# Designs tried in a protein design run: peptides against a protein of PDB entry 7AE7. Part 277

Target 1, 321 residues: chain A of PDB entry 7AE7
Amino acid sequence: KVYKDLREFLEVLEQEGQLIRVKEEVNPEPDIAAAGRAAANLGKNQPAVFFEKIKGYKYSVVTNVHGSWQNHALMLGLDKNTSTKDQFYELNRRWDKFPVPPNVVKREAAPCKENVIDKDINLFEILPLYRINEQDGGFYISKASVVTADPEYPDDFNKLNVGTYRIQVKDRDRVGIQALAMHDIAVQLEKAEAENKPLPIAITIGNNPLVTFMASTPVGYNQNEYEFVGALQDGVPMDIVKSDLYDHLYVPAGSEVVLEGHIIPRVRTVEGPFGEFPGSYSGARLQCEVKIDRITHRTNPIFENLYLGIPWTEIDYLMAL

## One batch from the design tools (peptide; made by RFdiffusion4, then SolubleMPNN)

Design b2_p28_5_s3 (from b2_p28_5, 10 letters changed)
Fold by OpenDDE base, seed 2:
Structure b2_p28_5_s3 (fold): chain B 321 residues (1-321), chain A 28 residues (1-28)
Amino acid sequence: as target 1 above (321 residues)
Amino acid sequence: LDLSNLEQVQESLKKAQEEQKKLEEERK
């Protein structure tokens, strides 16, 4: 089984008993985080939790999508009871198929292009934002696949980076991003800032689960994560589409939300604190600032966000393979 | 559903998961 988007995966999770649908209206705080913690405590078969109605917001939230070994098996199109050993074997077998180049689809064929917002941008109208942890310094987007390119080699598809970074919402059309020196995005940003140029960026939310997996998996600077997604799909190419603002940036065709913008050169703003681990908060730091210039999104976009709770975080599963 | 009470949430989610499992078994 190959998934085109998050929605196809959520359907399979629901069919396999690995998704709980909350149909009642919930408060963004503290209910989403509380339900995430509750789901994590259901034992080994931790389901995703889908919140259909969020008070004060128009759209839905899903959490804990990658929150179990069963969900990882299903992500690979395997039986949900496939052992971790057999999952690892299958991952390694498929990894050898790299590279599998993605299909570039037409704009009209890309679900992420169903709606466009290019004026009066307000992230709170599109994303049902909430604090993940009680002491968080703001609202975080913690499960985005962030697309950037090498500004010196913008047409080198092998240098196109898809990574996961901590993103704090700063304003209606601004986010902070943690670009650490060890991240590929930091190399690209350094090159842009040397020229005092903005770095083009696309922040993609609610993706094919293998895109999210690969965005969280370290690869070489000259290796494209989309080509690994195709490999992990057992040789089936994933679908990507050109961004609206940038000819050299490609986003997953099925993304629920795409935030297109730029990292402002040589600007640093206060970001945090954030509860990265239970009981552990990162201090406030100066981080990069992104201006959002355009949003594209599916009709009734699903906000996929990371669960960070006890005893296991969703990130533990994303990093364990 | 009072999601502020972790125990009640856990019980409700567990019940929902059990109901879903029953529905899956009935579909097989």
Scores: peptide ipSAE 0.021, ipTM 0.598, DockQ to the pose 0.013
Fold by OpenDDE base, seed 4:
Structure b2_p28_5_s3 (fold): chain B 321 residues (1-321), chain A 28 residues (1-28)
Amino acid sequence: as target 1 above (321 residues)
Amino acid sequence: LDLSNLEQVQESLKKAQEEQKKLEEERK
């Protein structure tokens, strides 16, 4: 099984008993985190948790999508009871198929383009934002696949980077992004900032689960994560579409939400604190600021966000594969 | 490799990724 988008994966998770649907209205705090902890206590086969109704918001949230070995097996299109050994064997076998170039679809064929917001941008109207951890300094988008390019080689598709970075919401149309020196985005940003130019960016939320997986997996600077997604799909290309603002940035065609904008050159603002691991908080740091200039989204977009509950975090599973 | 130990799994995968990255760099 290959998935075009998050929705197809969530359907399979639900069919396989790996998704809990919460139909009752919940408070964003503390109910989302509490339900995630309750799901974690169900055992090793931790399900995703889908919240249909969130008080004060229009749209839904899903958490813990990658939160178990069963979910990882299903992500690979395997039986949910496939052993970790066999999952690893299959992942390695498919990895050798790299590169598998993606299909570029037309704008009209891309579900992420169903709705456009290009004025009076307010992230709180599109994303049901909440504190993930009790002591978090703000609202985070913790499971986005962030697309950037090399500003010196914008047409080199092999230098297109899709990565996962911690993103704090700063204002209606502003986010802070943690771009560490070890990340490929930091190399690209350094080049842009040397010329005092903005770095084009697309922050994509709610993707094909293999996109999210590859965005969290370190690859070479001259390797495209989408070409690995095709490899992990056993040679089936994924679908991508051009961003609206930038011809050289491609986003997953099925993204639930795409935030298009730019990193403001040579500006740093306070980001954090954030609880990256249970019982540990990273301190506040000066980080980059992104201006959101355009949003495209599916009708009734699903906000996929990270679960950081005890005993197992979703990060642990994303890093374990 | 005890696959029930997440730390060992993570370490093994990290090592495999590093080895693969090294092999890819050697192929360039």
Scores: peptide ipSAE 0.006, ipTM 0.299, DockQ to the pose 0.021; fails the geometry check
Fold by OpenDDE base, seed 1:
Structure b2_p28_5_s3 (fold): chain B 321 residues (1-321), chain A 28 residues (1-28)
Amino acid sequence: as target 1 above (321 residues)
Amino acid sequence: LDLSNLEQVQESLKKAQEEQKKLEEERK
């Protein structure tokens, strides 16, 4: 099975008993993190947790979407009981199908374009933001697929980068992003900053699970993550659409939320601390700042965010494959 | 916990939330 978006995947997770729906209103803190920990304690078959109602917010949160081998099997369209070995075998088999170019859909056909916010941007109105860990220095967006391009080669689709980065919410329309030197985004940012130019960026939230997976998987600088998504879909292209602000940036057509903006050149602000692992916090650092200039989103957008519970965090599964 | 019993899982999650709320209230 191939999924067009997060919603189709969540439906399958629910059908397969791999999603818990919390229908009662929860507090963003600490209830989301507590429920995530409780779900992790249910055993090896860690379900996704879908929070329908969050106090003080309009929209829902889902966490732990990639939080088990069963969820990974289902992501690949396999039986949920497929062994880890067989999952790896199938993943490797499909990897050899690279490249599978995505379909570029029209704006009108892209669910992520259902709603537009281009003034008075407030991330708190769109995303039910919460502290993931008790000692976190702020609210984090931890499962975003961040789209950037090479500013010297903006039309080279092979240099389009889709990556996962730690993103701290700084203000209503600003986020900090951790771009480490080892990340392709850092190379692209260096080129933009050399000319004192903004780097165009699209931060996409709530994607096809294979997009999230590939955004967390290191690939070559001249390899496009979307072409791997098509390979992992066993040769079925994924659907992408042009961003509204930038002709050279393509986002998943089915994204729940797309934050379009730019990295401010040569500006660094304090980011962190963040609990990357249970009991382990990365210190505060000076990181890049993104100005959000436009939001597009699906009606009733689902905020997909990372679960960092024990045993085996969702990040462990995303990095293990 | 049989994950097939979504109701039991929901009840367990609810209990965990309530316990954590109590612990936070006791720390104040």
Scores: peptide ipSAE 0.022, ipTM 0.543, DockQ to the pose 0.019
Fold by OpenDDE base, seed 5:
Structure b2_p28_5_s3 (fold): chain B 321 residues (1-321), chain A 28 residues (1-28)
Amino acid sequence: as target 1 above (321 residues)
Amino acid sequence: LDLSNLEQVQESLKKAQEEQKKLEEERK
């Protein structure tokens, strides 16, 4: 089975008993984190947790979408009881199908374009933001697929990067992003900053689960993550659409939320701390700052966020394959 | 449901998972 978006995957997770729906209104803190920890303690078959109602917010949250081997099997369109070994063999078999070019769809056919916000941007109106860990220095968007291009070769689709980075909300229309030297985004940012130019960026939230998986998987600088998504879909192309602000940036057509903006050149602001690992906090650091200039989103967008509970975090499953 | 109470949350989630599993078995 191939999924067009997060919603089709969540439907399958629910059908397969791998998604728990919380229908009662919850407090963003501490209830979301508490429920995530509780779900992790249910054993090896850790379900996703979908929160329909969050106090003080209009929209829903889902967490732990990639939080088990069963969910990974389902992501690959396999039986949920497929062994880790067989999942690995199937992943490798499909990897050899690279490249599978994506389909570029028209703007009117892309669900991520259903609503537009280009004035008075407020991230808190679109995303049910909460602290993942009690000691976090703020609200984090921890499971976004971030799209950037090479500013020297903006039309080279092979240099289009889709990556996962730590993102802290700084203001209504500003986020901090951790662009480390080992990330492809850092190469692109260095080129932009050398000329004192902004780096165009699209931060995409709530995607096809294979997009999120590939955004968390290191690939070559001249390899496009969307072409791997098509390979992992067993040769079925994924659907992408042009960003509204930038002709050279393409986003998943089915994204729940797309934050379009730019990294401000040569600006660094305090970011953190964040509980990257249970019981361990990265210190506060100077990180890049993104100005959000435009938001597109699906009607009733679902905020997909990372679960960082004990004993196994969702990141452990994303990194294990 | 006070979701801040870990034990109550675990029991509620466990019941929900068992109910979903029963519904899945009834559909087969």
Scores: peptide ipSAE 0.019, ipTM 0.575, DockQ to the pose 0.013

Design b2_p28_5_s4 (from b2_p28_5, 8 letters changed)
Fold by OpenDDE base, seed 5:
Structure b2_p28_5_s4 (fold): chain B 321 residues (1-321), chain A 28 residues (1-28)
Amino acid sequence: as target 1 above (321 residues)
Amino acid sequence: LDLSNLEKVQESLKKAEEEEKKLKELEE
């Protein structure tokens, strides 16, 4: 099975008993983290947790989407009881299908374009933000697939990068992003900053689960993550759409929320601390700052965020592949 | 996610699994 968006995957997770739906209104803190921990305590078959109602917010949260081997099997369109070995075998088999170029859809056909916010941007109105860990220095967007391009070769689709980065919400229309030297985004940012230019960016939230997986998987600088998504879909192309602000940035057509903006050149602001893993916090660091200039989103957008509960975090499953 | 953190996460997971296993063995 191939999934066009997060919603199709969540439906399958629910059908397969790999999603818990919390229908009661919850407090963002501590209830989301507490429910995630409770789900993690269910053993090896950790379900996703979908919170329909968040106190003080309009929209829903889903966490732990990739938080089990069963969820990973389902992501690959396999039986949920497929062994880890067989999942790896199938992953490797499909990897050899690279490249599978994506389909570029029209703006009108892209669900991520259903709603637009281009003034008075407030991230808190669109995303039910909460602290993932109690000791976090703020609110994090931890499962975003961040789209950037090479500013020297903006039309080279092979240099289009889709990556996962630590993103702290700094203000209503500002986020901090951790662009480490090992990340492709850092190469692109260095080129932009050398000329004192902004780096165009699209921060995409709530994607096809294979997009999130590939955004978390290191690939070559001249390899497009969307072409790997098509490979992992067993040769079925994924759907992408042009960003609203930038002709050279393409986002998943089915994204729940797309934050379009720019990295401010040569600006660094304090970011953190963040609980990267249970019991360990990274210190505060100077990180890049993004100005959000436009938001597009699906009607009733689902905020997909990372679960970092003990013992197995969702990161562990995303990185174990 | 810093790949350097991946090894730490994997080590932390392994420790957590070992601790959970020890806790289960103590409850038996």
Scores: peptide ipSAE 0.000, ipTM 0.303, DockQ to the pose 0.018
Fold by OpenDDE base, seed 3:
Order: C-alpha cells, then sequence, then structure tokens
Structure b2_p28_5_s4 (fold): chain B 321 residues (1-321), chain A 28 residues (1-28)
C-alpha cells in the first residue's frame, strides 16, 4: 500500500487500531504532552494521538505518528504485526530500487495549494502551537520536512535537500532553525552567506509518512530524498509540486502546511532551551532565523508534531530504522 | 488545569490498550 499524504496514513492507522481520536476540547498545555506521556505507557504498540479540538485554536494536532513498530510496518504498507526483522529486510529490498524519480504535478492538482496566505502572516492562526516540554523556551515545530537547494546549483535536483531540523517559533512570521555543520542545509547556507544572500527555504508540515522518514534519514549530498521515497514505495513515484516563491524548490504535493521563506543571511538569534530528550535540555544557542513570506495549506490543516515520551520517544523509532 | 480532560484521555488510552491486547490474543 502507498499513501499520497498524511491523511491516508492516519485513516489506515485508525482502521488498524493504531490511532486514538480525542474528540473533546483539550488545553494545548499541559494536555497534549500529558496525553503523549500516557500513550508512551502503553508499551510497544503506541498509537498515534489525534486531537480534534484545541482550546484557543482552529485546527487539529496529531502526535506519535511514527511512535511504534506497528506504525512503521503500516508506513511500509505491511501488516502491522510484521516483525522488526522482516521490516528491515523489506526496507533494504526497496532501498535497492533507488532512484525512483518523483512526479511533478500541476499546482491545481496539489492539495497543499488549496489555501494561500501572503499577507499578515501569523503562524498561530495556522498551527496549534504548544510547549512540548514544560521548560521549553517556546513553541517548537519538531517534525517538519525542510526543503533547501544548493545556491550554486539550484537546478540540480540531486542536490535538493529534504531534512528534519529543530524549529522554534520566534514571531508571527519568523522561526529559528538549528542548522548543524553536519547537515546538508548547513553546507547550502554557508554558500549563501558567503555571498550575503538569503537561502530559499520551504518548511513542510504534515507529510506522507515516508517523506518524514526519509527527511530524518541521512543520505548523500547528491542524493534526493524524494527518489528514496519512491524506492520505499516499492517503485511508485511520490508526487511533488513546485513551490510558489521559488522555481527550484519542490514540496510534497500532499503537505498539510507549507511555510515558504528565506534564511536571513548572517543573522543569529537566541533559540531554546528545548528538551530533546526527557530530562535533557539543549541550552540556549544562537541559531539561524527564517522569515516566512508565504504560507500554503490544505483546508483544515493537521499539525503533525513530534511526541517526546519515556521510555522510547518517536525520534528513537525514526532513528532506529 | 482541567484534570477531567486528562483523565478522559487516559481512559481512552487504556481502552485502546485493552482492545489491542484482545486483537493480539485473537491472532495467536
Amino acid sequence: as target 1 above (321 residues)
Amino acid sequence: LDLSNLEKVQESLKKAEEEEKKLKELEE
């Protein structure tokens, strides 16, 4: 089975008993984080948790989408009871199908283009933001697939990078992003900053689960994550669409929310602290700042965010495969 | 702090766990 978007995957999770739907209004704090911790206590078969109504917000949140081996099996279109061993064998078999080039769809065919915000941008109107950890220095977007390109080779599709980075909301139209030297985005940013130019960026939220998986999986600088998604879909291409602001950036056609903008060259602002692991905080650091210039989103967008729990976090499952 | 909502979420999670245990027992 292949999924076009997050919604198709959530439907399967719900059918398979791997999603809990919370229909009652919850407080963004502390209820979302508390529900996540409660889900973590269910053992190895942790369901996703979908919050339909959040006090003070218009839209929904889903957490723990990748939070179990059952969810990973379903992500691969396998039986939910497929052993971890067999999941690895199938993953490796499909990996050998690389590259599977994506389909570029028309703007009119891309669900992520249903709505546009190009003025008076306010992230709080689109995303039900909450503190993941009690001591977090702000609101984080922890499960975005961030799209950037090589500014020297913008037309080289193989150098298009889709990665997962820690993102703190700084203002209505600004986010901080952690671009570490080991990440491909840092190489691209260094090239842009050498010329004192902005780096074009698209921050995509609520994707096909294999996009999120590949964005968390290190690949070569000259390898495109979308071509691996096609391989992991057993040779079925994924659908991508051109960004609105940039001809060289492509985003998943089914993204719930796309934040288009630029990294401001040579600007660093205080970001953090953030609890990356239970009981472990990364200190406040100077990080890059992104200006959001345009938002596209699906009608009634779902904010997919990372669940951080004990003993295993969602990130542990994303890194263990 | 509406603790009542947290309890309902915890109850829903427990029910889901019980249903999953029953499903596993049916597959064995």
Scores: peptide ipSAE 0.008, ipTM 0.367, DockQ to the pose 0.013
Fold by OpenDDE base, seed 1:
Structure b2_p28_5_s4 (fold): chain B 321 residues (1-321), chain A 28 residues (1-28)
Amino acid sequence: as target 1 above (321 residues)
Amino acid sequence: LDLSNLEKVQESLKKAEEEEKKLKELEE
C-alpha cells in the first residue's frame, strides 16, 4: 500500500491496532508526554497516540507515528508482523529504484493549500505547541520536513534538500533552527549568508510517513529525498506542489501544515536546551532564526510531533532504518 | 484497539493531572 498523506497512514495504523485515540480533552503539559510514555510501556508494538482535543488549542496532536517496527512495516505497505530483517531487505530492494521523480500537482489539487494565513501569523493558533520534555527551553517542532535549495542552483531539483532539524518556536512568527555543519541546509545557508541574503525555507509538518523517514535519512547533496520516497513506494511517485512564496521550493502536496519563510542572514539567537535523549539535554546555543511569512494548511490540521520516551525513542526507529 | 492499552494511557493521563494539581496546590 502507498499512502498519499499522514491521514491515510493514521487510518491504517488505527485499523491495525497501532494507534490509540485519546478523545478526552488533555492538557498539553504534562499529559501528551505522559501518554506517550504510557504508550511506550505497552510493549514492543508502541502505538501512535492521537490526541483529538488539547486544552487551549483548536487542533489535534499525533505522536509516536514511527515509534515501532510494526509501524515501519505498515509504512512500507507490508504486514505489520514483517520481521525487521525482511523490512530491511525490502527497503534495500526499493532503494535500488532511485530515482523515482515525484508528480508535481497543481495548487488547487494540493490539500496543504486548503487554507492560507499571510498576515497576523501566530503559530500557536495552528499548532498545539507543548514542551516535549520538562526541562526544554521552549516548544519544539521535532518532526518537520524542512525544504531548502541551493541558492546558486535554485533550478537544480537534485539539490533540493528535505531534512529534519530541531526547531524551537521563538515567537508567533519565528522559529529557531539547528543547522549543523554536517547538514546540507548548512551548506546552502553558508552560500546565502556569504551574500547577506535570506535563505528561502518551507517547514512542512504532518507528511506522508516516507517523507518524514527520508527527511531523517542522510542522502547525497545532489540527491532529492522525494525521488527516494518514490523508490520506497516501490516506484509510485509521490505528489509535490510548488510553495506559494518560492517557485523553486516544492512541498509534499498532502502536508498538514506548511510554514513558508526565510532564514534571516547572519542572525543567531539563543536556542535550547532540548532533551534529545532520555536524561540527556543539549545545551543552549546560538542558532539560526526563521521568519515565517506565510502558512498554508489543511482544514483541521494534525500536528505530528516526536515522542521521546523509554525504552526506544521514535528517533531511534527513524534512524535505525 | 486493545482496550487494555487505552486504559493504561487513561490511567497515565489521570496520574499526570493529579501530579500537576498537587504541584499547583504546593505553589499556592
Scores: peptide ipSAE 0.007, ipTM 0.345, DockQ to the pose 0.022
Fold by OpenDDE base, seed 4:
Structure b2_p28_5_s4 (fold): chain B 321 residues (1-321), chain A 28 residues (1-28)
Amino acid sequence: as target 1 above (321 residues)
Amino acid sequence: LDLSNLEKVQESLKKAEEEEKKLKELEE
């Protein structure tokens, strides 16, 4: 089975008993984190948790989408009870199909383009933001697939990078991004900053689960994550669409929310602290700042965010592969 | 195919399986 978007995957998770739907209105804090902990305590078959109603917000949140081996099996379109060994075998078998080029769809065919906000941008109107950990220095977007290109080779699709980075909300239309030197985005940013130019960026939220998986998986600088998604879909191309602001950036056609903007050159602002692991906080650092210039989103967008529960965090499953 | 990444993934999966086994042994 192949999923076009997060919604198709969530439907399967629900059908397979791997999603808990919370229909009652919850407080963003502490209820989202508390419900995630409660779900983690259900044992090894940790379900995704879908919050339909969040006090003070219009839209929904889903957490722990990748939070179990059952969810990983389903992501691969396998039986939920497929062993980790067999999942790995299948992953390796499909990996050998790389590259599988994506399909570029028309703008009007892309669900992520259903709504546009290009004025008076306010992230809080689109995303039900909350503190993931009690001691977090702010609101984080933790499962975004961030799209950037090489500014020297913008038309080289093989240098298009889709990565997962820690993103802190700074203002209504600004986010901090943690671009470490080991990340491909840091190479691209260095090139842009050398010329004192902005780096074009698209921050995509609520994707096909294989996009999120591949964005969290290190690949070569000259390898496109979308071509791996097609490989992991057993040779079925994924659907991408051109960004609205940039001809050289492509986003998943099914993204729930796309934040289009630019990294401000040679600007660094305080980011953090963030609880990356239970009981451990990464300190505050000076990180890059992104200006959001345009938002496209699906009607009633779902905010997919990371769950950092005990004992197994969703990040452990995303990093374990 | 950088086989080194595949080996790391294999090692991580094996470690996750071992940790999962240990967790089961602790729950019993």
Scores: peptide ipSAE 0.000, ipTM 0.328, DockQ to the pose 0.015

